# Peptides against a protein of PDB entry 6RGO: the designs that were tried, part 202

Target 1, 392 residues: chain A of PDB entry 6RGO
Amino acid sequence: MALKLLGFNQDATCFSVISSNKGVTIYNCDPFGKCFELEKSTSNDEELDFLVEMLFSTSLIAVVDKTIGASKRKKLKIVNTKRKATICELTFPHEIMDVIMNRKIICVVLKSDQIFVYDISCMKLLRTIDVRGEKLKSTSKFRNSEAVGDIGVRVSLSTDNNSILCYSSYSKSDKENAPLNDIVVFDALKCIQINVLPAVHQSNIVCIACSPDGMLMATASEKGTIIRVFKTIDTENDEPILVNEFRRGSRPSRISEMKFNHDNTLLACVGESDTIHIFALPVTTTEADANEDDTLQQSSHSLSSSINGLQYISKGLANRFGKIIVSKIPTQSQQRHVAYIKIPENAKYRIGFPKDTTNTIHICGEDGNYLVYSIPRNEVGPCTLVKSNTFD

## One batch from the design tools (peptide; made by RFdiffusion4, then SolubleMPNN)

Design b2_p15_8_s3 (from b2_p15_8, 5 letters changed)
Fold by OpenDDE base, seed 4:
Structure b2_p15_8_s3 (fold): chain B 392 residues (1-392), chain A 15 residues (1-15)
Amino acid sequence: as target 1 above (392 residues)
Amino acid sequence: SVEEEIAEAMKEKMP
């Protein structure tokens, strides 16, 4: 059967898939098993296409039926999985491209490059962000270039209640074909733009990941050779803070997904390559406010890997047009992966980090494999397979 | 209400 992966939930406790014969299936990771099935509404041999966004392991899901012939590509259903009932349906003016949520916010991305931000508790619209309209206000000449293929607005949302939304925006270049290479950081609760990171890549951004706490953001372009990690909120002299620049590879390869682990120590990426890459982030020493009491001697052997994290102050080389260009970290200082997982060529995989085990990664493939890997701490090398399950 | 049903769905685990 053809499987299509929808992905993991926010804490990697569940993942969703499309089975050509069954429709949408949600699997629980531990104990492994089916927890929800949404049957296909049509008897037609049409290729099933769905968006499903989960809210952790709760009975709340958002569903978009994108199946061909289904006049439903503009409809978002909020579903209770336990009741197998639609709570509400929202209709949009354009096709839904993406849906992302946390416990506070649901964001709906349209083919029109609009982002609709809702309060999830009541499904009230808080904001419509018009990424094209913002571009047009900044530069009068932008033709509505139809988003050709997979190039469109990308979004990521913090999994916490702070609800930091990162989205790709059009560069303020006077060129008719300005790339989607700016990032906007947005407080989705307050509906306020917090930060703008200009020209973080030379080409369109195709993947964004926000950290669970919303303090970090990872970006990748259509080239997928370099991943950049920025602070989302903090700036230095009104300039974006580049925390890391990682090299995934020398060959162009699309990155489809990136995830931070729950303590912001690891960033994983997956895509069209035969390899999931895991990168180490510098441990930001949160100054532990030394509230005294609780004695539990977790012997954290701090491997003081003196990663002299050169705070690469992105000296924005103001180009001749006053645009801050994120300074490239010298290719010699570009960090590679600390760990990797080999996956079958041409198999689409999705990744998730469980909350309770920051050195464990969950992956699932369109090959029907659900795999749990342990990430090595002390050495650069392959991850160790801990658990495997199959699904159909 | 939609709000009550959302609040219920957010409290309930998947089956």
Scores: peptide ipSAE 0.678, ipTM 0.970, DockQ to the pose 0.842
Fold by OpenDDE base, seed 2:
Structure b2_p15_8_s3 (fold): chain B 392 residues (1-392), chain A 15 residues (1-15)
Amino acid sequence: as target 1 above (392 residues)
Amino acid sequence: SVEEEIAEAMKEKMP
C-alpha cells in the first residue's frame, strides 16, 4: 500500500500518515498504536493527499484535504480528534501549501507566497505576510506553475510560546528570477519583524528549521550540501551571527526536513539521500549571572570536542550590490555529522526529537517503519536502534 | 463557542 508521511508533532509523541486505503492515521509513539483515524471522504481510488498538523499530544489538529478539486485545497479544518468534529473551517484565496502551529499561533502558507498568521485560541487573523511584496505582483506573470512546482516560501515556527516565525523571502534583486535566499525572522505574537538574514545561500532555500526556543535557525538550499545555523534575534554589528556551517555531503541532494532537539545541542536532517545526518551544536553557555550560592554540580558532560576555530568570520563579504553574504566557512573547517542513520534510498523518512530524551531520535518511513534510535555522545558513528515498530 | 471548543481540544491528553 502507498503510505505518505505527514510527519511528527512538535514533541515527537505522535506522527501522522496517509494510508491509501484508510485515509489519515495518527499514531502514538509510546505506547505505540493508532490514536486517531480520519476516514476517506470518498470511495474513489484517487490518490489521497492531505496536510495534517497536530498540536503536541492534544486533540487539536489542522487538516487540509488536497485529494479532490481546487476548492478543498483552499480549506483548512480545525478538528477535535477526541470528538471527531470540525470546530471551524477557514477558506483561503489560494491553495494551502503548508500549515504550522504551536500553542499560540497557527500559520497557513499559500501557493501565492502569502503567510496567514492566526491566534489559535480564537482563530482571529493577526497578520497577512505577502512575501512577494506589492512590487513583485506586477512583473511576475504567473510563472507557469509546471516547471517551478516545488519552489515556494518555506516556514518554521518555534514550538515555545514566543512564537518565532522564520520564513524564506525573495532577495532584493531586479532580476525576474530573484532566489528565495533571504530569511525573515518574525515575532508572530507581536506581528513584528525582528531580523532579516540576507542571501544565506546562493540558491533558493528549500528547508528551514527553527529551534524550539526560537533562538536558532537552520537553513538548507536546493543543493543540500551545506546547512547553516544562525542566531535568529541576536546580531553582531547589525550583521547576522553564523553559529555553525555543516557539510551534509559533497553531492547535491534535497533536504526535506531538519529538526533541532529540545536543548539545541543537536540538529538532524533527512531528505532524498540514504542517510539521516545528526550534527552537534556548540553548547552556548548562557552566562547565567554568577549568583554565588547554588553549587549544583550539574555534571555537564561537556562534549569537549575542541571546536577550536569557529572564528566568527563575521567578514560579511559585501557582494557587488552591498549585500552582506555570510562568508563561507573554509571547507576544511566545515563540521560533518557526529552521528548518522542509514535508511532505504527509495523511502521518504520524517524525523522528530522527543522532549524527555535529548539523545534519542524518532524516525518514520513510507516503508511502514517507526524506529527509535539512540545517538552516540562520545564518538562519531552510527546511531543504535533501540525500538522498532511497523504500521500500515 | 469556537474559542471554548479550541480551548477544550488544546487540553493535553493526560496519559
Scores: peptide ipSAE 0.634, ipTM 0.934, DockQ to the pose 0.601
Fold by OpenDDE base, seed 3:
Parts: structure tokens; sequence; C-alpha cells
Structure b2_p15_8_s3 (fold): chain B 392 residues (1-392), chain A 15 residues (1-15)
């Protein structure tokens, strides 16, 4: 049977798949088993296409049927899986491209490059973000929307209650063909733009991941060779917004998904390549004001790889030209993966990090494999398979 | 209400 992966929920306790014969199935990871099924509405042998976003281990899901007709592709259903009932239905002016949520916010991305931000508790619209309208204020020429192919606005939302929304925006360059290579950081609760990261890649951003706490963001372009990690908020201490640059590979390959683990120590990426890459992040010690007392000298040998070589051209020149010239991080500072998983060629995989085990990764494939891997802590190498299950 | 049904659906499944 043809399986299509929808992905893991926020804490990797469940994953969702489309089966051509069954419709949407949600699996529980531990104990492994089917926990919900949404039957296909049509008896036709049409290729099923759905968006399904699950809220953690809850009974709340957002569903978009993309299988048939332009009308269905504009409808978001909020469903209680335990009751098998639709709570509410929202209709949008354009096709829904993506849906993301946390415990506070639902964001709906449209083919029009609009982001609708809702309070999840009451489904009240808080904000409409018009990413094209922001471009039009800077560049008078409408790009015909149809010619941009698979390159739409990308979004990621923090899984915490801070609800930091990161989205790709069009560069303010006077070029008719301005890429989606800016990032906007947005407080989805307050409906305030926090930051703008201009020209984070040379080409369109195709993948974004926000950390669970919303403090970090990872980006990949259509080249997928380099992953950049940024702070979402400017620190008062003039610290560089760009904290890491990782090399996934030398060959171009699309990254389909990136995830941070729950403590921001690891970033995983998956895509069209035969390899899931896992990168180590420097532990940002938030020097919380540790009051004086308990001198437990835990000698955390932080591998302070001296980021001394990043001569950032001082903020003063960047501000004058409105371009954060991402100074070419010397190719010498590009870190490789610390761990990897080999996956079958041409199999699409999804990744998730469980909350309770920061050195464990869950993966699932369109080959019908659900796999749990242990990530090596002290050595660069392959992950170890801990558990394997199959699904259909 | 929609709010009550959402609040009920947002309860974690006890294992």
Amino acid sequence: as target 1 above (392 residues)
Amino acid sequence: SVEEEIAEAMKEKMP
C-alpha cells in the first residue's frame, strides 16, 4: 500500500500517516499501536492528501482534506478524536498549505502567502499576516503567484506557551524575483513582530524549525547544504544572532524537516538524502542570576570551540545598510553532524524528539517502519537502533 | 460551546 507520512506531534508521542485504503491513521509511539483512524470520505481510488496537525497527546487535531476539489482544500476542521466529532470548521479564501499549533495558537498558512493566527481556546482570529502585502510595500511589481511553484511561505512555531512564530518573508531587494530568504520572528500571542533576519540564505528558505522554547531557529534553503541556527531575540550583550552554521553535505538535497530536541542541545534534519543528520548545539548557558550559594562545581567541559574566528562586521555597518550581511562564515567554522542515521534511498522519513529522553530520536518512513534510535553522547558516529515497529 | 469542546479535546489522554 502507498503510505504518505504526515509527521510526528510536538513531543513525538504520536505520528500520523495516510494509507490509500484506510485514510488517516494516528499511531501511538509507546506503547506502539493505532490510536485513531479517520476514514476516507470517498470510495474512489483517488490519491489521498491531507494535512493533519495533532496537539501533543491530546484528542485535538486540525484536519484539511486536500484530496478533491478546491473547496475542501480551503476548509480547516478542528476534530475531537476521542468523540470522532468535528468541533468547528473554518473556511479560508485560498488553499491551505500548512497548519501548525501549540497549546495557545493555531497558525494557518495559505497559498496566498497569508498566515492566519488564531487563539486555539476559542478559534478567534488574532492576526492576519500578509507576507505578499509586506513585499508590495517595498516592491511595486506583483509576481504572478502561480509561477513560484512549490516555494511558498514556510513557518515554524515554538511548542511552548510563548508561541514564537518564525516565518519566511520576501527580501526587500528591488529585484522582481526577490527570494523568500528573510525571516520574521513574531510573538503570536501579543501579535508583535520581534525581529527580522534579512537574507539568511542566498536562495529561498524551504525549511524552518523553531526550538521548543522559541529562543532558537534553524533555517535551510532549497540548496539544503548549509543549515543556519539563529537566536530569535537580540540579546543586549551584542552577541551574534547567528549562533551556528552546519554542513549537511556537499551535494544539494532538499531538507523536508528539521527538529530541535527539547533542551536545545540537538538539531536533526531529514530530507531527500539517504541520511538523517544530527548536529550538536552549543549549550547556551543562560546565565540566570545564580544567587551565590551552592558552588557545585559541575565541571561541564563545554566544548567551547572558540567561535573567535567569526569577525562579524560590527552591527554599526549592518544597521546602516539594513542588510545583515551574513558575513561568509569561513568554511572552516562549518560544523558537521555529530550523529547520523542511514535510511533507505527514496524513502521519505519524518523525525521527532521525545520530551523525556533528549538523546533519543523517533523516526518513521513511508516504507512502514517506525524506529527509535539512541544518539551517541561522546562520539561522532551512527545512532544505535533501540526499537523497531512496522505499520501499514 | 466550541470553547468547552476545545477545552475537553485539549485534555491529554491519560495513558
Scores: peptide ipSAE 0.639, ipTM 0.935, DockQ to the pose 0.616
Fold by OpenDDE base, seed 1:
Structure b2_p15_8_s3 (fold): chain B 392 residues (1-392), chain A 15 residues (1-15)
Amino acid sequence: as target 1 above (392 residues)
Amino acid sequence: SVEEEIAEAMKEKMP
C-alpha cells in the first residue's frame, strides 16, 4: 500500500499517515496502535492528499483535504477525533499549503503567501500576514512568478504558549526574482513583528524549525548542506545572533523537516538523504541558574567543541546594495552531527522528540516502520534502535 | 458553542 506521512504531533505521542485504501490514520506511539481513522469519502482511485495537524495528545485536529480534484483544498476543518465530529469549517480564498498549531494559535498558510493567524480557543482571526504584499511594496512589478510549486512561505511555531511564529519572507532586493531567504519572527499572540533576519541563506528557505520555547530557530535552504541556528528575539548591535552553523553534508539534499528536542539540546533533520542527522546545541545557560552554587561536580565531560565565542555575524560583505548577507562561517568551524540514523534510500521519514525522554527520538517512514531510537550522549555515532513497530 | 467544543477537544486523552 502507498503510505504518505503527515508527521508527528508536537510531543511525538502520535503520528498521522495517509493510507491509499483507508484515508487518514492517527497512531498512538505508546502503547502503539490506531487511535483515530478518517475514512476516505470517495471510492475514486485518486491519490489522497491531506494536511492533518494534531494538538498534542488531545482530540483536536485540523484537517484539510488536498486531494486533486477535491473542491476542499481551501477548507480547514476543526475536528474532535473522540466525537468524530466537525466543530467548525473555515474557507480560505486560496489553497491551504500548511497548518500549524499550539495550545493558543492556529496558523494557516495559503498558496497566496498569506498567513492567517487564529486564536484557537474561539477561531477568531487575529492577523493576516501578506508576505507578498511586503515584497510588492518594494517592487512595483507584479511578476506573475508562477509559483514554482515547491517554493512557498515556510512557517514554524513554538509549541509553548508564547506562540513565536517564524516565517520565510522575500528579501528586499530590487531583483524581480527576490528569494524567500529572509526570516520574520512574529509574536502570534500580540500580533507584532519581533525581529527580521535578512538573507539567512543565499537561496530560498525550504525548512524552518522553531524551538519549543521560541528562543531558537533553525533554517535550511534548497541546498540543505548547511543548517543555521539563530536566536529569535535577541539581537546584538541590531544584528541577528547566529548560535550555530551545522553541516548536514557536502552534497545538496533537500531537508523536509527539522525539530528541536524539548530542552533545546538537540536538533534533528530529515529529508531526501539516507541519513537522519542529530546535532548538539550548546546549552544556553540562562543567567538565572548561575546563582545556585551547588558544587555537584557532575563531570560534564565537556565535549570541548571549542565554540570559541559568539561569532558575531560580522558585517558580511555588504553587497553593493547594503544588504547584510550572513557571512559563511568557515567550513572548519561548522559543526557535524553528534548522532545519526540510517534510513532506507528513497523512503520518506518524519521525526519527533518525546517530552519525557530527552535522548530519545521517534521516527516513522512511508515504508510502514515506526522506530524509537536512543541518542548517544557522550560519543559521536549511530543511534541505537530501542523499539520497532509496523503500520499499514 | 464552537468555543465549548474546542475547549472539550483540547482536553488530553486520558490513558
Scores: peptide ipSAE 0.641, ipTM 0.935, DockQ to the pose 0.622

Design b2_p15_8_s4 (from b2_p15_8, 6 letters changed)
Fold by OpenDDE base, seed 4:
Parts: structure tokens; sequence; C-alpha cells
Structure b2_p15_8_s4 (fold): chain B 392 residues (1-392), chain A 15 residues (1-15)
């Protein structure tokens, strides 16, 4: 049977798949099993195509049937899985390319490079973001670039209630084919643009991940060789803060998905390569408010580890075209993965981080494998398989 | 209402 992966939910408690014979199936991760099935509407041997976005382990899902006809591809259904009932249906002017949600917001990405932002609680439209219209306001000339193939607006949403939306936008370059290499950071609740990260890659951004708290964002271009991690909100001298630059590999390979773990200590990436890469992020010591009370005297060993290093603002040549503010972290200081998982070649995998176990990663493959791995903390090496299940 | 059904679905776990 051909399986197509739809992905994990926000906390990796469930994942969704398309089975050519059955339709959409949602699996619970622990205990492992089917929790929902959406039957195919047609008996025909047509290749099933769906978008399904879950809201954690709740009975609320968003569904787009992309299998048959241009009209269905424009319809978003909000479904109660327990009732097996459509709550409401929204129709869009263009094909739906992506749907993302949290407990507050649904974002719908259209083939027109529009993002529709809804309050989930009432399905009220809060904002329409027109990424092309923003480009046209900046550069009057360029109406006619149909997004060729897989190049389109990419989005990621924080899983928290702050609802930080990161999306790819067109650079303000006077070039006819301005790449989707800017990032906009948007407060989806307030409908305010918070930040703009210009030219974060040289080519189109094809993958974005927002951290669960919305404070970090990871980006990858079509090359997929370098992953950049930025602060979303914070700026230094009105310039974007590059936190990390990771090297996935030397060979170009598309990254299809990236995820932060729930404490922002790990970033995982998956794509067309035989390897899931896991990178360590520096622990930002948020000064947890030390509540006063308990007296225990443990000794003052001042490990003043001088975090001096990250000021490599490479003054790259400011040629006349927009400031590529990306400090070229010297290629030698590009961190590699701290952990990895080998996956079958040409198998599409999806990744998720469970909330309760920050050193555990869930993965599922179009090969029908659901796998749970433990991530090593103290050494660079392979992840250890902890649990395995199969699905059909 | 649609709102009540959304709020219900958000409180209910998948079966």
Amino acid sequence: as target 1 above (392 residues)
Amino acid sequence: SVEEQIQEAMKEKMP
C-alpha cells in the first residue's frame, strides 16, 4: 500500500497518514494505535492527497481534500474526530498549500502566496497577509513569476498561545526573480509584524521551524546544506540575531521538516537524505526566578565560562544590494549534528518532539515505521531506538 | 453554534 505522511501533531502524541486504500488515518503514539480514520470519498484508484492539521490530541482537526478537482483543493473543513462531523467549511479563492494551527490560531496558506489568519475559537478571519502584494508594494515590476513547482510561501507557527508566525517573503531586490529569502515574524493574535529578517539565505527558503515558545526560528534554503537559527523577536542594533549556523552536509539535499524540542535545546531536521540530523542549541539560561526559600548552602563554584565567542560579525562586503546581515560564521565554526538517525534512502520521514521527554524524538516513515529514539546527551553519535511500531 | 462545537472539539480527546 502506498503511504503518504502528513506529519506529527504539535506535541508528537499523534501522527497522520494517508493510506491509498483507507484514506486518512490518525495514530496515537502512546499507547500506539489508530484513533481516527477518515474514509476516502471515492472508490476510484485516484492518488489520495490531503492536508490534515491536528490540534494536539484534541478532537479538532483541519482537513483539505486535494484528491479530486480544483474546487475541493480550495475547501478547508474543520472536523470533530470524535463526532466524525464537519463543524464548518471555509472556501478560499485559490488552492490551499498548507494549514497550521495552535490552540488560538489557524493559518491557511494559499497557492496565491496569501496567508489567511483565523481565530480558531470562532473561525473569524483576523488577517489576510498578501506576500505577493507586499512584494509588489516594494517592487512594482514583478507580477508574472508563477511559483515554479515546490517554491512557495513557507510558514511555521509557535505551539504556545503567543502564536508567533514565521513566514518566507520576497526580498526587496530589484531582480525580476526576487527569491523567497526574507523571513517575516508576525504576531498572529495581535496581527502585527514584529520583525523582518532580510536575505537569510541566498536562495528560496524551503523550510522554516518556529520554536514552541516562538523565541527561535530555524531556516533552510533549497540547498539544505546550512541551517540558520535566529531569534524571532530580539534584535541587536535593529539587526537580526543569528544564534546558530549548522551544517547538515556538504552535498545539496532538500530539508522537508525541522523541529525544535520543547525546551529549545535541540533542533532536528529531516529530508531527502538518509539521515535525520539533531543539533544542540546553546542553553539560554533564562534566569528562572529563584523563589527564596530553601536554605541549602551548596558551594559557590563560579564556573564563569566566558561565552565570548559569538561576536563574529563578519563585515562581508556591503555591495550596493541589500545588507546580507548574515554574519558569515566561518565554515569551520559551523556546528555539525550532535546526534543522528539513519533512515532508508528515498523514504520520506516526519519528525516530532514529545513534550515530556526532551531527549526523545518520534519519527515515522512512508515505509510504515513509527520509531521512538533516545538522543545521546554526553556524546556525538547515533540515537538509540527505544520503541518501534508498524502501521498500514 | 460553530463556536460551541469548536470549543467542544478542543476539550475532547480523540477516541
Scores: peptide ipSAE 0.696, ipTM 0.974, DockQ to the pose 0.845
Fold by OpenDDE base, seed 3:
Structure b2_p15_8_s4 (fold): chain B 392 residues (1-392), chain A 15 residues (1-15)
Amino acid sequence: as target 1 above (392 residues)
Amino acid sequence: SVEEQIQEAMKEKMP
């Protein structure tokens, strides 16, 4: 059967898939099994296309049917899975490209590069973000690029109640083909822009991950060779906004998804390559209470790879044009993965981190495999398979 | 109401 992966929920307790014969199916991870099925509305052998966003393991889901007709692609349904009932339906002026939610906020991304931010509790519109802005509306020939993989606005939302929204934005270059290489950090609850990170990559950003607490974000460009991790909030102490730069590989490969674990110690990425990469984030040890005394030489071989080469671009090196040039971090300071998972070539996989086990990763494939891996703590190497299940 | 149904769905686990 042809499977299409929709992804894991926020805590990796469930994942959703499209089955060509059944429609949308949601699986519970533990105990493994089907918990919800949305039957196919059409008897035709048409390729099913849906967006489904889950709210943890709750009965609340958001559904967009993208299978048939431009009208359905503009409709967001809020569904109770236990009642198998639509609670409400919203209609948008343009096709829905993405939907992301937490316990407070639902964000709807349109093909028009607009982000609609709603209070989930009442479905009240809080903000419309126009990423193109008013000046670009006049010259934007609608990219009628039906091209699978078109470069649109990317979003990520913190899974906590802080509701930090990170989105890609167009560079302020006077060029008609400005890349989507800026990041905006937005408080979705207060509807306030917190930060703008200009030119975080040389090409369009195609993947963004926000940490569960919204304090970190990761970005990857179309090249997918470098992943950058940033603080979302400016620290008062002139600390660098760019906290890490990871090298996934030397060859270009699209990254489709990135996830932080729940304690911000790991970042995983998956995409078109045969490898899921897991990177270790430096724990910001708050050096606060190093009281003097106890000489316990616990040789924590912290892999203090000498980060001596990060020339801190403080905010003060805004050149005369106010652009924070992300200086090329010397290629010598680029960290590699600490762990990896080999996946079948050409199989699309999705990733999720369970909340209760920070060294465990859940993965699922369009090959019908649901796999649980243990991540090594103290060695660089492959993850160990702990559990496997199959789905159809 | 829609609000009550959303709040119910947010409190209920998937089946």
Scores: peptide ipSAE 0.689, ipTM 0.973, DockQ to the pose 0.850
Fold by OpenDDE base, seed 1:
Structure b2_p15_8_s4 (fold): chain B 392 residues (1-392), chain A 15 residues (1-15)
Amino acid sequence: as target 1 above (392 residues)
Amino acid sequence: SVEEQIQEAMKEKMP
């Protein structure tokens, strides 16, 4: 059967898939099994396409039927999976491109580069963000709608209640074809812009991940060779703080998904390559009280000790227009993965981190494999397969 | 209401 992966929920307790024969299916990870199915409304041989956003392991889901010809690509359904009932339906002026949620907020991304921010509790509209409207103040030419392939506004939302929204925006270039290479950090609850990170890549941003607490964000461009991790809120001298620069590879390859683990110690990425990469983040030592006593010389030579170089964004070439170009960290100081998983070539995978086991990763493939891996802590190497299941 | 149904769905586990 042709499977399409939708992804894991926020805590990797469930994942969703589109089956060409069954429609949308949600699987529970542990115990492994089917927990929900949304049957096809039509017997047509049309290629199914859906957006399904889950809210953890709750009965609340958001569903968009994106199937060509279904005339529903502008409709968001809020569904109770246990009742098998639609709670409400919202209709948008444009096609829905993405839907993200947490316990407070739903964000709906449209093909118009608009983000609609809702209070989930009552489905009240809090804000409409017009990412193009910010550009239109500088450039009168709309990009012709035909070249709206793979390049659109990307979003990520913190899974906590702080509801930090990170989205890609158009750089303030006088060029007709300004790239989507700025990041805006937005408080989705207060509806306030917190920060703007200008020109975080040279090309369009195609993947964003927010940390669960909203304090970090990871970004990747269409080149997918470099992943950058920034602080979301904190700035140094009104400049963005680059925490890490990771090298996924030397060859261009699209990154489809990135995720932080629940304690912000790991960042995973997956995409068109045969390899899932896992990177270690420096543990921000909160000053836990140095109570003096127990000199237990656990020589945990944690690989963490050499990473304390706060890589100041050296003043990039301030081009004449005051644009901070994030200076490329020298290739020698770019961190590599600490762990990896090999996946079949051309297989699309999704990734998720479980909450209670920070050194495990859940992955699922369009090949029908659900796999649980253990991540090595003390060595650079392959992850170990712990559990496998199949689905169709 | 829609609000009550959302709050119910958010409290219920998926089956």
Scores: peptide ipSAE 0.691, ipTM 0.973, DockQ to the pose 0.850
Fold by OpenDDE base, seed 2:
Structure b2_p15_8_s4 (fold): chain B 392 residues (1-392), chain A 15 residues (1-15)
Amino acid sequence: as target 1 above (392 residues)
Amino acid sequence: SVEEQIQEAMKEKMP
């Protein structure tokens, strides 16, 4: 049977899959088991395609039927899984490419590079973001190229109630083929642009992850060799703050997903390679007020990983066009993974971090494996398999 | 209402 992975929910308590015979299935991670099934609406041997966005372990899901021949690729269904009932249906002018949500906001990404932002509580439209803007609508000949993996707008949303939305945007270049290499940071509740990070990569951004608290974002380009981590809101001298630059590998490979753990200490990435990479983030000690004297000697086993000081090469080379070029960290100071997981070749995997265990990662594969790994704390090496389950 | 059904679904666990 062909399985297609949809992914984990925000806290890795559930994951969703498409089974060719069953339709959409949602699995609970602990205890492991099937919790919901959306029956196949068509008897045809058509390849099933769906978007399913979960809201944690709640009975609220958003569903888009993307199956070829299904006249439903423009329709978002809000479903109660316990009642097996559609609450409401929204119709969009273009095909839905992505759906992301938290407890406050639903964002719907269209093939037209539009982002529709809704208040989840009442499904009221708060904002339509047009990433192309008015000027670029005329020159984009629809690339009718069926080129594998259409370069569109990428989004990530904080899982908290602050609802920080990060999205890829077109650089201000006079070239007809401006890359999607800018990032916009947007407060989805207030409907305000907070920050713009120009030219964070040389090529199109294909993957974005926002931290759960919305304070950090990770970005990867089509090359997938370098991952950059930025502050979302904070700036230094009106310039973007680059916190980390990680090297995934030397060979180009597409990154399909990145995630932060719940305390912003780890970043994981997965994609077309045989390896999930896990990177350590420096703990930003917020200088909380030094006033209260409570001598709790928590033995900070400082992982004295020689963080060879990120020389903030604050030489933002403003090029001749006043564009902030993100300072390239020298290749010698690029951090590598602290941990890894080997995955089967040709199997697509998805990743999730559980909330209560910051050193554990959940993974699932189109090979029908759900795996729980422990991440090593004190050494660079492979993750240890803790639990395995299979699904069909 | 749609709003009441959304609020119900957000309070319920997946089965």
Scores: peptide ipSAE 0.691, ipTM 0.974, DockQ to the pose 0.870

